# Ledger of designs, part 11: peptides against a protein of PDB entry 3JWR

Target 1, 323 residues: chain A of PDB entry 3JWR
Amino acid sequence: TRELQSLAAAVVPSAQTLKITDFSFSDFELSDLETALCTIRMFTDLNLVQNFQMKHEVLCRWILSVKKNYRKNVAYHNWRHAFNTAQCMFAALKAGKIQNKLTDLEILALLIAALSHDLDHRGVNNSYIQRSEHPLAQLYCHSIMEHHHFDQCLMILNSPGNQILSGLSIEEYKTTLKIIKQAILATDLALYIKRRGEFFELIRKNQFNLEDPHQKELFLAMLMTACDLSAITKPWPIQQRIAELVATEFFDQGDRERKELNIEPTDLMNREKKNKIPSMQVGFIDAICLQLYEALTHVSEDCFPLLDGCRKNRQKWQALAEQ
Target 2, 298 residues: chain A of PDB entry 3JWR as posed
Amino acid sequence: TRELQSLAAAVVPSAQTLKITDFSFSDFELSDLETALCTIRMFTDLNLVQNFQMKHEVLCRWILSVKKNYRKNVAYHNWRHAFNTAQCMFAALKAGKIQNKLTDLEILALLIAALSHDLDHRGVNNSYIQRSEHPLAQLYCHSIMEHHHFDQCLMILNSPGNQILSGLSIEEYKTTLKIIKQAILATDLALYIKRRGEFFELIRKNQFNLEDPHQKELFLAMLMTACDLSAITKPWPIQQRIAELVATEFWEQGDQVGFIDFVCTQLYEALTHVSEDCFPLLDGCRKNRQKWQALAEQ

## One batch from the design tools (peptide; aimed at target 1 L189 K194 A287)

Design b1_p17_1 (made by RFdiffusion4)
Pose (drawn by RFdiffusion4):
Order: sequence, then structure tokens, then C-alpha cells
Structure b1_p17_1 (pose): chain A 298 residues (1-255, 281-323), chain P 17 residues (1-17)
Amino acid sequence: as target 2 above (298 residues)
Amino acid sequence: FSHMYEELDEQLTNAMS
């Protein structure tokens, strides 16, 4: 509660000061308070704060709530992951110049979604909770964890003093939530795979076009995956360390080159055809693929 | 959908092998 006092009264530094405009950004050295501040700057500089009548008091309580609903004891899938994703999402809209390609309702949804796409993630994959017959698997059908992440995001938005959406017309609120649901579900790697082929062709055939309502919402799913694992596009020292956490969390459940080829370069290449200014992601990606390949040969 | 994740694991295992 004091954490709210201190936060709701601190000055939010500029985006330039926070270097959150950068695809090469890192959080290793930021405090907890600082990361929440960057998030406020994100909402502010995307005009989400003014265009949706958000009170500084409410947005702060909500951001703090999402922070406390990520598990600390979880190796990689903690708050800093949700944060590093939203920052990548933010950097994509700004420096990658996509904000000029989509509505205010869509931008708000993507940011809220990127922040909460893994809420309450208990450090285990959908495969495991299904094979272990976790009650969550009994409750949800497909995309089990991602359904849960959303159930949580919504629970928080309906919490008192957290309705950062309270300023929306009922129609606006209704469709924003629809897009948020789609965004969070799209972070299921299975859906990314079962859908990417369709998108990779519209690109390959120089046919892809945003104006098409459907082609757009497909891209929105591809964008979510693009930020969800943007960590693979980081400078080597960072990718080295964050790969250490994904490493531990996986081994805890058990108790890189093939993946980048299979999952990543394919995607970031497509994102750059859609937006050239998004190439740093593709550059940083193959750059790390280069270092992991060299290590794989010892 | 009941086997979607099993298929995914197989594809990932093959890709990383």
C-alpha cells in the first residue's frame, strides 16, 4: 500500500531517459519501482492515458496488481518477462512504426495483453499440466494456461480501483476485451504454429495487407508471439543470461539453434516485410543464432 | 485438440535434434 503511495507520486521520466524506445533494451539493472514507471510512460506516450480518461491513481494500482500476480519463485515466467514483452511491444509500435497502422482500441488492448499474457504462470508448460491432470486442464479445453492468464487479467480489471478501462463506452470496453482475449490466447505456441503458415504466405506472395479485417487480427496474433519471445533478439550478453533462466525453469519441470530456426527467424523475417523499422529484431535474432551455433560446436 | 500439444512436442523435439 505504501508501494502505491511512493509510485503514484513519483515523476515518470521520459521515454528517452528510460531507453524504452530501444529494441536492445535491458531491465537487469532496473529496480521494481522503475519498471512500473516505464509502464506508466508506455501508457502515457501511446496516448492511452489521455484518450481513455485514466486516473493516475487507478492505473498505478492496477499496474502494481499485475506485478504482484506474477510469481517470484518462478524462474523466467515472472514479472520481468511480462515487462520485457510489453517494452518490446512498445518499441515495436514506436521505433518499428506500427502505431500509425492501427486503432487506439487495438493499441490499448495489445499493451494490456502483453503485460498480463502469463499471469500466475506456475513455471510449467501446457503439455505438462495436461499430462499431470491438473484441475486447470479439467476446467479449460485448449490453450489451458493462456485461458487462465486471461481469466486473471480480467479478474484484475474488474477489481475495485483497478478499472483502468472504466472510461470506455460499453461498446468500446466490449470489443477491447474481445481483442485482449485473442491476444493472450495467441501467445500459445501451438496456435502460433497452427496459424503462421497462412500468414507467411500472404507475405511471401506480396498479398498481405492490413486493411483486411481478418488479415489484421491474424497479424495481431503474430505480433504477440513476436514480443512474447523477443528475448531471443537481445544482445548476446543479455540473451546469454535470459537463456539461463529459461534453462533453469525447464530443468525444474524436467525434475537453442533448432528452436530459433524452427520458431523464430521465420517469424521476425515476416515482421520486417510488414515493417522495415522492425529489422533490428531480425538482426539481433540471427546474431544470437550465430553465437549459439558456434557454441554447439564447442 | 486433445493431441495438439503432443504434436507440438514431437515437432519441437525433431527440430532440436
Fold by OpenDDE base, seed 4:
Structure b1_p17_1 (fold): chain B 323 residues (1-323), chain A 17 residues (1-17)
Amino acid sequence: as target 1 above (323 residues)
Amino acid sequence: FSHMYEELDEQLTNAMS
């Protein structure tokens, strides 16, 4: 395609030029082509292209395929969300120095997972999918959308001309797919809530050990969640804009819940409760985000900007909640 | 306080998942 030709022929700017190592990164000003160029740079600077012998054209095609399989009519869970998740992962790996704690296969899997974790998202959560009796709800009992996202990821990876993993051995391929699946499934916040206590306790007791396979898996799950929620850490103007996108998508779901399912939506998805957004954001930060970024910062102190950003945004939301 | 967090966690989980 013309798009592929343009991407494949383009000079890829440095990570410094693209600012993709910054935790404060924003994609708002970037074109779709520039987001694809950023993605190429992430793979390159993580040595994934070299170490796994990725063909440039294949990588370009894969990126464009992933982007194409996000819906444009979804306010938040679109390509830009996936791209920002991957950028946060890249920043955590590079600036946060987590790269030094992981294998190349784990890094490869995490980056693919971050880009793929919401593929074909429909702008509704698992609860809606289940209650609407959607065909996907018959295939999966739990983490319905996350299983679907992984299936889409696998489909793309196996599509002709998109096989960025063709340079891997059979064992490396299996390992990578396992980690990708686990990482995508870990973005189900329900699973995060179930597992985070173990992670926090290991950190609190100074018993956390990345050489333990179980603890490694747990850490990768927590890292995925930290990147998935990273909008809450962004500079306030960026945070506000993203929060508006999230609210738009949630209110759209709430409107559909009333109309299609004849149910009253939760406050978070209730357009009539828009005035509660600031207090709900404070609650979300306190209940879900703060401890995660504290724990992540404990694993790598260079991830502090995520925690600091989260704390700053909590203050901003609290100030709005008091008005 | 524990109950409030559990309720919030459940609401947030159901909303964000």
Scores: peptide ipSAE 0.030, ipTM 0.717, DockQ to the pose 0.105
OpenDDE base, seeds 1, 2, 3, 5: peptide ipSAE 0.028, 0.029, 0.029, 0.027; ipTM 0.718, 0.710, 0.720, 0.705

Design b1_p17_1_s1 (made by RFdiffusion4, then SolubleMPNN; from b1_p17_1, 11 letters changed)
Fold by OpenDDE base, seed 5:
Structure b1_p17_1_s1 (fold): chain B 323 residues (1-323), chain A 17 residues (1-17)
Amino acid sequence: as target 1 above (323 residues)
Amino acid sequence: DENELKELEELLKKALS
């Protein structure tokens, strides 16, 4: 395609120029082409292109395929969300110095997973899918959408001209796919809530050890969640704008719940409860976010900007809730 | 309040997952 030709021929700017190492990064000013260029830079600077002998054209095609398989009519869970998740992963790996704690296969898997974790998202949560009796709800009992996202990821990876993993051995390929699947499934917030206590306890007791395979898997899951939720850590103007996108998508679901399912939506998805957004954001930060970024900072102190951003945004939301 | 936190977690789990 013309888009592929343009991307493949383009000069890829440095990570410094693109500011993709910054935890404060925003994609708002970037074109789709620039987001693709950023993605190429992430793969390159993480040594994934070199270590796994990726062909430039194949990587370009894969990126464009991933982008194409996000829906444009979804307010939040679109390509930009996936891109921002991947950028946070890149920043955590580089600026946060997590790269030195992981294998190349784990890094490869995490980056692919971050970009792919919400593929073909429909702007509704698993609860809606279940209650609407969607065909996907018949295929999977738990983490319905996350299984679908992984299926989409696998489809793309196996598509002609998109096989960025062709340079891997059979064993490396199997390992990578396993980690990708686990990472995508870990973005189900229900699983995060279920598992996070183990992680926090390991940190609290100073028993956390990345050389333990189980703890490694747990850490990768927590890291994925930290990147997936990283909008809450962004500078206030960025955070506020993203919160508006989230609210838009949630309210759209709530409207559909009223119309299609004849049910009253929860406050988070109820357009009539818009005035509760600030207090709900404070609650979200307290219940979900703070402990995660605290724990991550204990693993790597260089991840502190994520925690600091989260704390600052809590203050901003609290101030709005008091008005 | 620990109970309030648990209730909020359950609400968020249902809404955000």
Scores: peptide ipSAE 0.123, ipTM 0.808, DockQ to the pose 0.099
OpenDDE base, seeds 1, 2, 3, 4: peptide ipSAE 0.071, 0.089, 0.121, 0.110; ipTM 0.786, 0.794, 0.812, 0.805

Design b1_p17_1_s2 (made by RFdiffusion4, then SolubleMPNN; from b1_p17_1, 13 letters changed)
Fold by OpenDDE base, seed 5:
Structure b1_p17_1_s2 (fold): chain B 323 residues (1-323), chain A 17 residues (1-17)
Amino acid sequence: as target 1 above (323 residues)
Amino acid sequence: SENELAELEAMLQAALA
């Protein structure tokens, strides 16, 4: 396609120029092409292209395929969300110095997973899918959408001309896919809530050890969540705008719940409860976000900007809630 | 309170998962 030709022929700017190492990064000003260029830079600077012998054209095609398989009519869970998740992962790996703690295969898997973790998202959560008796709910009992996202990820990875993993050995390939699956599934917030206590306790007791395979898996899951939720850490103007996108999508679901399911939506998804957004954001930060970024900062102090951003936004939301 | 946190977590789980 013309888009592929343009991307493949383009000079990829440096990470510094693209500011993709910054935790404060915003994609709002970027074109779709620029987001793809950023993605190429992430793969390159993480040495994934070289180490796994990726063909440039194949990588370009894969990126475009991933982007194409996000829906444009979804307010928040679209390509830009996936891209921002991946950028946060990149920043955490580089600026946060987590790269030094992981294997190349783990890094490869995390980046692919971050980009792919919400493929074909429909703007509704697992609860809606289940309650609406969607066909996907018949295929999967738990983490319905996350399984679907992984299936989409596999489909793309195995599509002609998109096989960015063709340079891997059979064992490396299997390992990578396993980690990708685990990472995508970990973005189910229900699983985060279930598992986070173990992670926090290990940190609290100073017993956390990345050399332990189970703890490594746990850490990768927590890292995925930290990147997935990283909008809450962004500078306030960016945070507000993203919060509006999230609210839009949630309210759209709430509207559908009323219309299609004849149920009253929860406050979070109730358009009539828009005035509760600030207080709900404070609650979200306290219940879900703060402890995660605190724990992540204990693993790597260079991740402090995420925690600091989260704290600052809590203050901003609290101020709005008091008005 | 612990109860409030649990309720909020349940709500968030229902909404975000």
Scores: peptide ipSAE 0.032, ipTM 0.715, DockQ to the pose 0.101
OpenDDE base, seeds 1, 2, 3, 4: peptide ipSAE 0.032, 0.031, 0.031, 0.032; ipTM 0.718, 0.715, 0.718, 0.716

Design b1_p17_1_s3 (made by RFdiffusion4, then SolubleMPNN; from b1_p17_1, 12 letters changed)
Fold by OpenDDE base, seed 2:
Structure b1_p17_1_s3 (fold): chain B 323 residues (1-323), chain A 17 residues (1-17)
Amino acid sequence: as target 1 above (323 residues)
Amino acid sequence: DKNELAELEEMLAKALA
């Protein structure tokens, strides 16, 4: 395609030029081509291209395939969300120095998972999928959408000309797919809520050890969630804009719940309760976000900008909630 | 307080998942 030719022939700017190591990064002014260039740079600077012998054209095609399999009519859970999740992962690995704590296969899996974790998202949550009796709800009992996202990820990875993992041994391939699956499934916030207590307790007791395979798996899950939610850490103008996208998508679901399911939506998805957004954001930060970024910062102090951003945005939302 | 927080967490997790 013309898009592939343009991407494959383009000079990829440095990570410094692209600012993709910055936790304050914004994609708002980037073209689709620039987001793809950023993605190439992430793979390159993490040594994934070299270590796993990725062909440049195959990587370019894979990136474009991933991007194409996000829906354009979804306000938040689209390519830009996946891209921002991956960028936060890259920043956490590089600037946050988490790269030094992980294997190359884990890094490879996390980056692929971050880009793929919401593939073919429909702008509705698992609850809606269940209540609407969607065919996907018959395939999976829990984490319905996350299983679907992984299925889409696997489909793309196995598609002709998209096989970025062809340089891996059979054992490396199996390991990578296992980690990708676990990482994508970990983005189900219901699973995060169930598992985070173990992680926080290990940190609190100073017993956290990445050499333990179970704790490693737990950490990768928490890191995925931290990147998935990283919009809450962004500078206030960026945070506000992303919050509007989230609200738009949630209100669209709420409207569909009224129309298609004849139910009253929850406050978070109720267009009539827009005035509650600031207080709900404070609640979200307190209930979900703060402890995660605190714990992550204990693992690596260089991740502090995420925690600091989250705290600053809490203050901003609280001020709006008091008006 | 802990129960209220747990309920809020569950509600948010269900909504955002």
Scores: peptide ipSAE 0.107, ipTM 0.810, DockQ to the pose 0.104
OpenDDE base, seeds 1, 3, 4, 5: peptide ipSAE 0.084, 0.102, 0.101, 0.107; ipTM 0.797, 0.804, 0.805, 0.809

Design b1_p17_1_s4 (made by RFdiffusion4, then SolubleMPNN; from b1_p17_1, 13 letters changed)
Fold by OpenDDE base, seed 5:
Structure b1_p17_1_s4 (fold): chain B 323 residues (1-323), chain A 17 residues (1-17)
Amino acid sequence: as target 1 above (323 residues)
Amino acid sequence: DADELAQLEEMLAKALA
């Protein structure tokens, strides 16, 4: 395609020029081509292209394929969300110095997972899929969408000309796919809630050890969630805009719940409850976000900007909730 | 209240999952 030719021929700017090492990064000003260039830079600067012998054209095709398999009519869970998740992962690995704590296969898997974790998202949550009796709900009992995202990820990775993992051994390939699957499934917040207590307790007791395979898996899951939710850490103008996109998507679901399922949506999905957004954001930060970024900062102090951003945005939302 | 927090967590998990 013309898009592939343009991407493959383009000079890829440095990570510094692209500002992709910054936790304060915003994609709002970037074209689709520039987001693809940023993605190439992430793979390159993490040494993934060299270490796993990725062909440049294949990587370019894969990125464009991933981007194409996000829906354009979904307000939040689109390519830009996946791209921002991957950028946060890159920043956490580089600026947050987590790269030094992980293997190259783990880093490869996390970056692929971050870009792929919401593939073909339909703008509705697992609860809607279950209640609507969607065919996907018959295939999977839990984490329905996350299983679907992984299936889409696997489909792309196996598609002709998209095989970025062709340089891996059979063992490396199997390991990478396992980690990708675990990482995508970990983005189900229901699983996060179930598992986070173990992580926080290990940190609290100073028993956290990344050399333990189980604790490593747990950490990768927590890191994925931290990147997936990283919009809450962004500078306030960016945070507000992303919160509006989330609200738009949730309200669209709520409208569908009324129309298609004949149910009253929850406050979070209810367009008529827009005035509750600030208080709901405070609740979200307190219930889900703060402890995670605190724990992550204990693993690597260089991740503090995520925690600091989250705290600052809590204050901003609280001030709005008091008006 | 621990119960209120648990309910909020469940609501948020259901909404965002």
Scores: peptide ipSAE 0.086, ipTM 0.802, DockQ to the pose 0.104
OpenDDE base, seeds 1, 2, 3, 4: peptide ipSAE 0.066, 0.083, 0.082, 0.082; ipTM 0.793, 0.801, 0.797, 0.797

Design b1_p17_2 (made by RFdiffusion4)
Pose (drawn by RFdiffusion4):
Structure b1_p17_2 (pose): chain A 298 residues (1-255, 281-323), chain P 17 residues (1-17)
Amino acid sequence: as target 2 above (298 residues)
Amino acid sequence: SYEEAVKEIDDFFHKYF
């Protein structure tokens, strides 16, 4: 509660000061308070704060709530992951220049989604909770964890003093939530795989076009995956370290080149055809693929 | 399908582990 006092009264530094405009950004050296501040700058500089009548008091409580609903004991899938995803999402809309390509309702949804796309993640994959017959698997059909991440995001938005959406017309609120649900579910790697082929062709055939309502919401799913694992596009020292965490969390459940080829370069290449200013992601990606390949050969 | 995609992921990770 004091954490709210100190936060809701501190000056939010500029985006330039926070270097959150950068695809090469890192959080290793930021405090907890600083990361919440960057998030406020994100909402502010995306005009989400002014266009949706958000009170500084409410947004702060909500951001803090999401922060406390990520598990600390979880190796990689903790708050810093949700944060590093939202920053990548933020950097994509700004420096990658996509904000000029989509509505205010969509931007707000993507940011809220990117922040909460893994809420309460217990450090285990959908495959495991299904095979271990976790009650969550009994409750949800497909995309089990991602359904849960959303159930949580919504629970928090309905919490008192957390309605950062309270300023929306009922119609606005209604469709924003629809997009948020779609965004969070799209971070299921299975859906990314069972849908990407369709998108990779519209790109390949120079046919892809945003104006098409459907082609757009497909891209929105592809964008979510693009930020969800943006960690693979980081400078080597960072990718080296964050790969260490994904490493431990996986081995805890058990108790890189093939993946990048199979999952990543394919995607970031498509994102750049859609937006050239998004190339740093593709550059950093193959750059790390280069260093992992060299290590694989010892 | 979703089940096929899940299997494809599992097969990919069991290739290495």
Fold by OpenDDE base, seed 3:
Structure b1_p17_2 (fold): chain B 323 residues (1-323), chain A 17 residues (1-17)
Amino acid sequence: as target 1 above (323 residues)
Amino acid sequence: SYEEAVKEIDDFFHKYF
């Protein structure tokens, strides 16, 4: 395609030029092509292209395929969300200095997972899928959408001309897919809630050890969530804008719940209760986000900007909630 | 359990969102 030709021929700017190492990164001003260029830079600077002998054209095609398989009619869970999740992962690996704590396969898997974790997202959560008795709900009991996202990820990875993992051995391939699956499934917030206590306790007791395979898996899951939720850490103007996108999507779901399912939506998804957004954001930060970024900062102090951003946004949302 | 975690999220969203 013309898009592929343009991407494959383009000079890829440095990570410094693209600012993709910054935790404060914003994609708002970037074209789709520029987001793809950023993604190439992430793969190259993490040594994934070299270490796994990726062909440039194949990587470009894969990136474009991933982007294409996000829906444009979804306000938040689209390519830009996936891209920002991956950018946060990249920043955490580089600026947050987590790269040296992980294997190349883990890094490869995390980056692929971050980009792929919401593939074909429909702008509705698992609860909606379940309640609507969607065919996907017949295939999977738990983490319905995350299983679907992984299925989409696998489909793309196996598609002709998109096989960025073709340079891996069979064992490396199996390991990578396992980690990708685990990482995508970990983005189910229910699984985060279920598992986070173990992670926090290990940190609290100073027993956290990445040399332990179980703890490694747990950490990768927590890191995925930290990147997935990283919008809450962004500079306030960016946070506000992203919160608007999230609210839009949630309200769209709420509208569909009323129309299609004949149910009253939760406050989070109720357009009539948009005035509660500030207080809800404070609650979200307190209940879900703060401990995660605190724990992540304990693993690597260089991840502090995520925690700091989260705290600052809590203050901003609290101020709005008090008005 | 997973179901309990889902409920916790739902309850949270009902409370704050």
Scores: peptide ipSAE 0.261, ipTM 0.865, DockQ to the pose 0.862; fails the geometry check
OpenDDE base, seeds 1, 2, 4, 5: peptide ipSAE 0.232, 0.215, 0.198, 0.241; ipTM 0.854, 0.845, 0.840, 0.857; seeds 1, 2, 4, 5 fail the geometry check

Design b1_p17_2_s1 (made by RFdiffusion4, then SolubleMPNN; from b1_p17_2, 9 letters changed)
Fold by OpenDDE base, seed 3:
Structure b1_p17_2_s1 (fold): chain B 323 residues (1-323), chain A 17 residues (1-17)
Amino acid sequence: as target 1 above (323 residues)
Amino acid sequence: SYHEAEKLLEEFLNSYF
């Protein structure tokens, strides 16, 4: 395609030029081509291209395939969300110095997972999928969409000309897919809620050890969630804009819940409850986000900008809630 | 269990999101 030719022929700017090591990064001013260039840079600077012998054209095609398999009519859970999740992962690995704590296979898996974690997202949550009796709800008992996202990820990875993992041994391939699956599934917030207590307790007791395979898996899951939710850490103007996208998508779901399911939506999904957004954001930060970024900062102090951003945005949302 | 966590998430979403 013309898009592939353009991407494959383009000079890839440095990570510094692209600012993709910054926790404060925004994609708002970037074209789709530029987001793809950023993604190439992430793979390159993490040594994934070299270590796993990725062909440039194959990587370009894979990136474009991933991007294409996000829906354009979804307000938030689109390519830009996946891209920003991956960018946060990249920043956490580089600027947050987590790269040195992980294997190349784990890094490879995390980056692929971050980019792929919401593939073919429909702008509705698992609860909607279950209640609507969608065919996917018949295949999976829990984490329905995350299973679907992984299936889409696997489909793309195995598609002709998209096989970025072709340089891996059979064992490396199996390991990578296992980690990708676990990482994508970990983005189900229900699983996060289920597992986070174990992680926080290990940190609190100073018993956290990345050499333990179970704790490693747990950490990768927490890191995925931290990147997935990283919009809450962004500078206030960026946070506000992203929050509007999230609200738009949630309201669209709520409208569908009324129309298609004949149910009253929750306050989060209720367009008529827009005035509650600030207080809901405070609640979200307190219930879900703060402890995660605190714990992540304990693993690597260089991740502090995420925690600091979260705290600052809490203050901003609280101020709005008091108005 | 997952179902308990899902319920907690739903309760949270109902209350906050």
Scores: peptide ipSAE 0.297, ipTM 0.882, DockQ to the pose 0.813; fails the geometry check
OpenDDE base, seeds 1, 2, 4, 5: peptide ipSAE 0.287, 0.255, 0.279, 0.251; ipTM 0.883, 0.871, 0.883, 0.869; seeds 1, 2, 4, 5 fail the geometry check

Design b1_p17_2_s2 (made by RFdiffusion4, then SolubleMPNN; from b1_p17_2, 9 letters changed)
Fold by OpenDDE base, seed 4:
Parts: sequence; structure tokens; C-alpha cells
Structure b1_p17_2_s2 (fold): chain B 323 residues (1-323), chain A 17 residues (1-17)
Amino acid sequence: as target 1 above (323 residues)
Amino acid sequence: SYEEAKELLEKFLDSYF
């Protein structure tokens, strides 16, 4: 209640002041309140507050509810990750000029999805959830956590005082929820790997067309992944710090795999193989990231800073791997 | 090596399937 009152009464600084349009943005220096203020600014500057008649207090409550439903004891997949994903989405939409290519409903859905895509993340991947016989593994066969994230998102959106979508028509609401679900599910890297070839091929052949509903859906999925992985594009000092958080979470999972599941973790999650992080980061960039940011840059050249950042970090990681 | 890193990544990704 006090937090809500403080947020709702606060003057929201401009996007320029908050630097949330910058692809180089870092949240490290921001308080939780400031992250919430940034989030309000994202909704406002994307015209979502005005176009969908959001009540300020409801939006504030919703933001705080989303933040509250991220765990504090998870090293990487916490509120700050979700916030940074949303900030990258905002930057891609504004500075990257993707906003001009999407409908207001798609933009609304993407921003909500970015903020919500890892709700109640437990610091372990789908494989761990499946192998641990977690109750969620009984509900879903694939993308277990992403389904859970969407369920949490839906719960919050439907909670009293959090209904930021109440200004939408029934049809708009249905459309928005569909896109949110698809966007959250798209953050499963397995689905990314499955679908990215089609996207890259369309780009390569210069056949990509956002007026095609299927290609639009594909693009939104790729854009979500690009924002979810955007830590790899950040200036080197930021990238290093985030990589440490990711490694911490992965090693924590590996430790739990040994203790709770009595299995040997993969090298990626093995604390004893910390020295392989630089080479693994190079491999990750090459196998997962580079082509995505290249393709995104082909869709909108103003997204080049993401690609440039990824390339620069590859060089830095490669240099460390060669030591 | 890069090849080892790729294999590790593939093993990681395979855990999603």
C-alpha cells in the first residue's frame, strides 16, 4: 500500500532522463521504485496508457504486482531481468523503430509479455523441473516454465485492481492475450531453435513480409527472444556483470542437480568448469545470438546497436578464451 | 575449444527437448 502510494504519486521522468530508449541502458544503479517509474514511462510513451485508457493507479498496481511475483532469491531470472527485457523491447520499438511496423495491440502485448515472461521463475530450467517431478511437469510436457509464466501473467491481469486491459473490447482483449501467450512461450529457447530457421530464410531470400499473419507471429517471437537475450548486446562491463549472474544461477542449478537429483551437471552448469565460461559465451553468441540480431537488423536497420554490441562482446569473450 | 563449447551448448539445448 505504501509502495503503491509512493509510485502513484511520483512524477514520472521523461524517457530521455531515464535513458530507457538507449540500447546501452543499465538498471544496476536504479532502485526498485525507479524501475517501476521507467515501466510507467514505457507504457506512456508507447501511447498504451492513452490508447487503452489505463487508469494510472491500476497501471501502478499492476507493475508492482508483476514485480512482486518475481522471486528475490534467484540470481538472474528476477524482476531486473524482466525489466531489462522490457526496456530492450521499448528501445527496439522506439529507437529501433519497430513501433512503426506493429499495431498498438501487438505493442501492448509485447510489453506486457516482456515484463511477465519469467514470472515466478525458480532459477532452474525446464529440464530440471521435468527431472525433479515437480507438479508443473504434470501439467505441461513442453515449455513447462513458460506456460507457468503465462499462467501467472494471466492471474495478475485478472486480479482486482490490476486489470490494465479493462479498457479493451472483448475482441481486443482476446487478441492481446493470444499474442502475450505466444510471446511468452517464444522465450523457450527450444522453440526459438525450432522456428528461427524459417525466419532467417525469409530474411535471406528477401521474402519477409509483416503483412503476412504467419510471418508477423514469427517476427514477434523472434523479437521477444532478441529482447530476452539482449544482455549479450550490452556494453562490456554490463555484459560481464550479467554473465556472472547467469553463471551463478546455472551453477546453483548444477549444485542442486548433484544434491537433489543425484546427477552430474552439464559443463555449462558445473561450477568446477568455470574456466570454460569465455569459450561457452563465444559458442552461445555464434550458435544462438548473432544470426538473430543480424536478422532483426535486416528488418529494421535502427536495431544495429544490438548486433554491434553482440559482435563486440563476442570479441571480448574470444580474447578471454584465448588466454 | 570452440568445438567443446559448441558441444556443451548443444547438450544444454538438448535438455529442452
Scores: peptide ipSAE 0.048, ipTM 0.745, DockQ to the pose 0.090
OpenDDE base, seeds 1, 2, 3, 5: peptide ipSAE 0.303, 0.298, 0.305, 0.313; ipTM 0.881, 0.879, 0.880, 0.884; seeds 1, 2, 3, 5 fail the geometry check

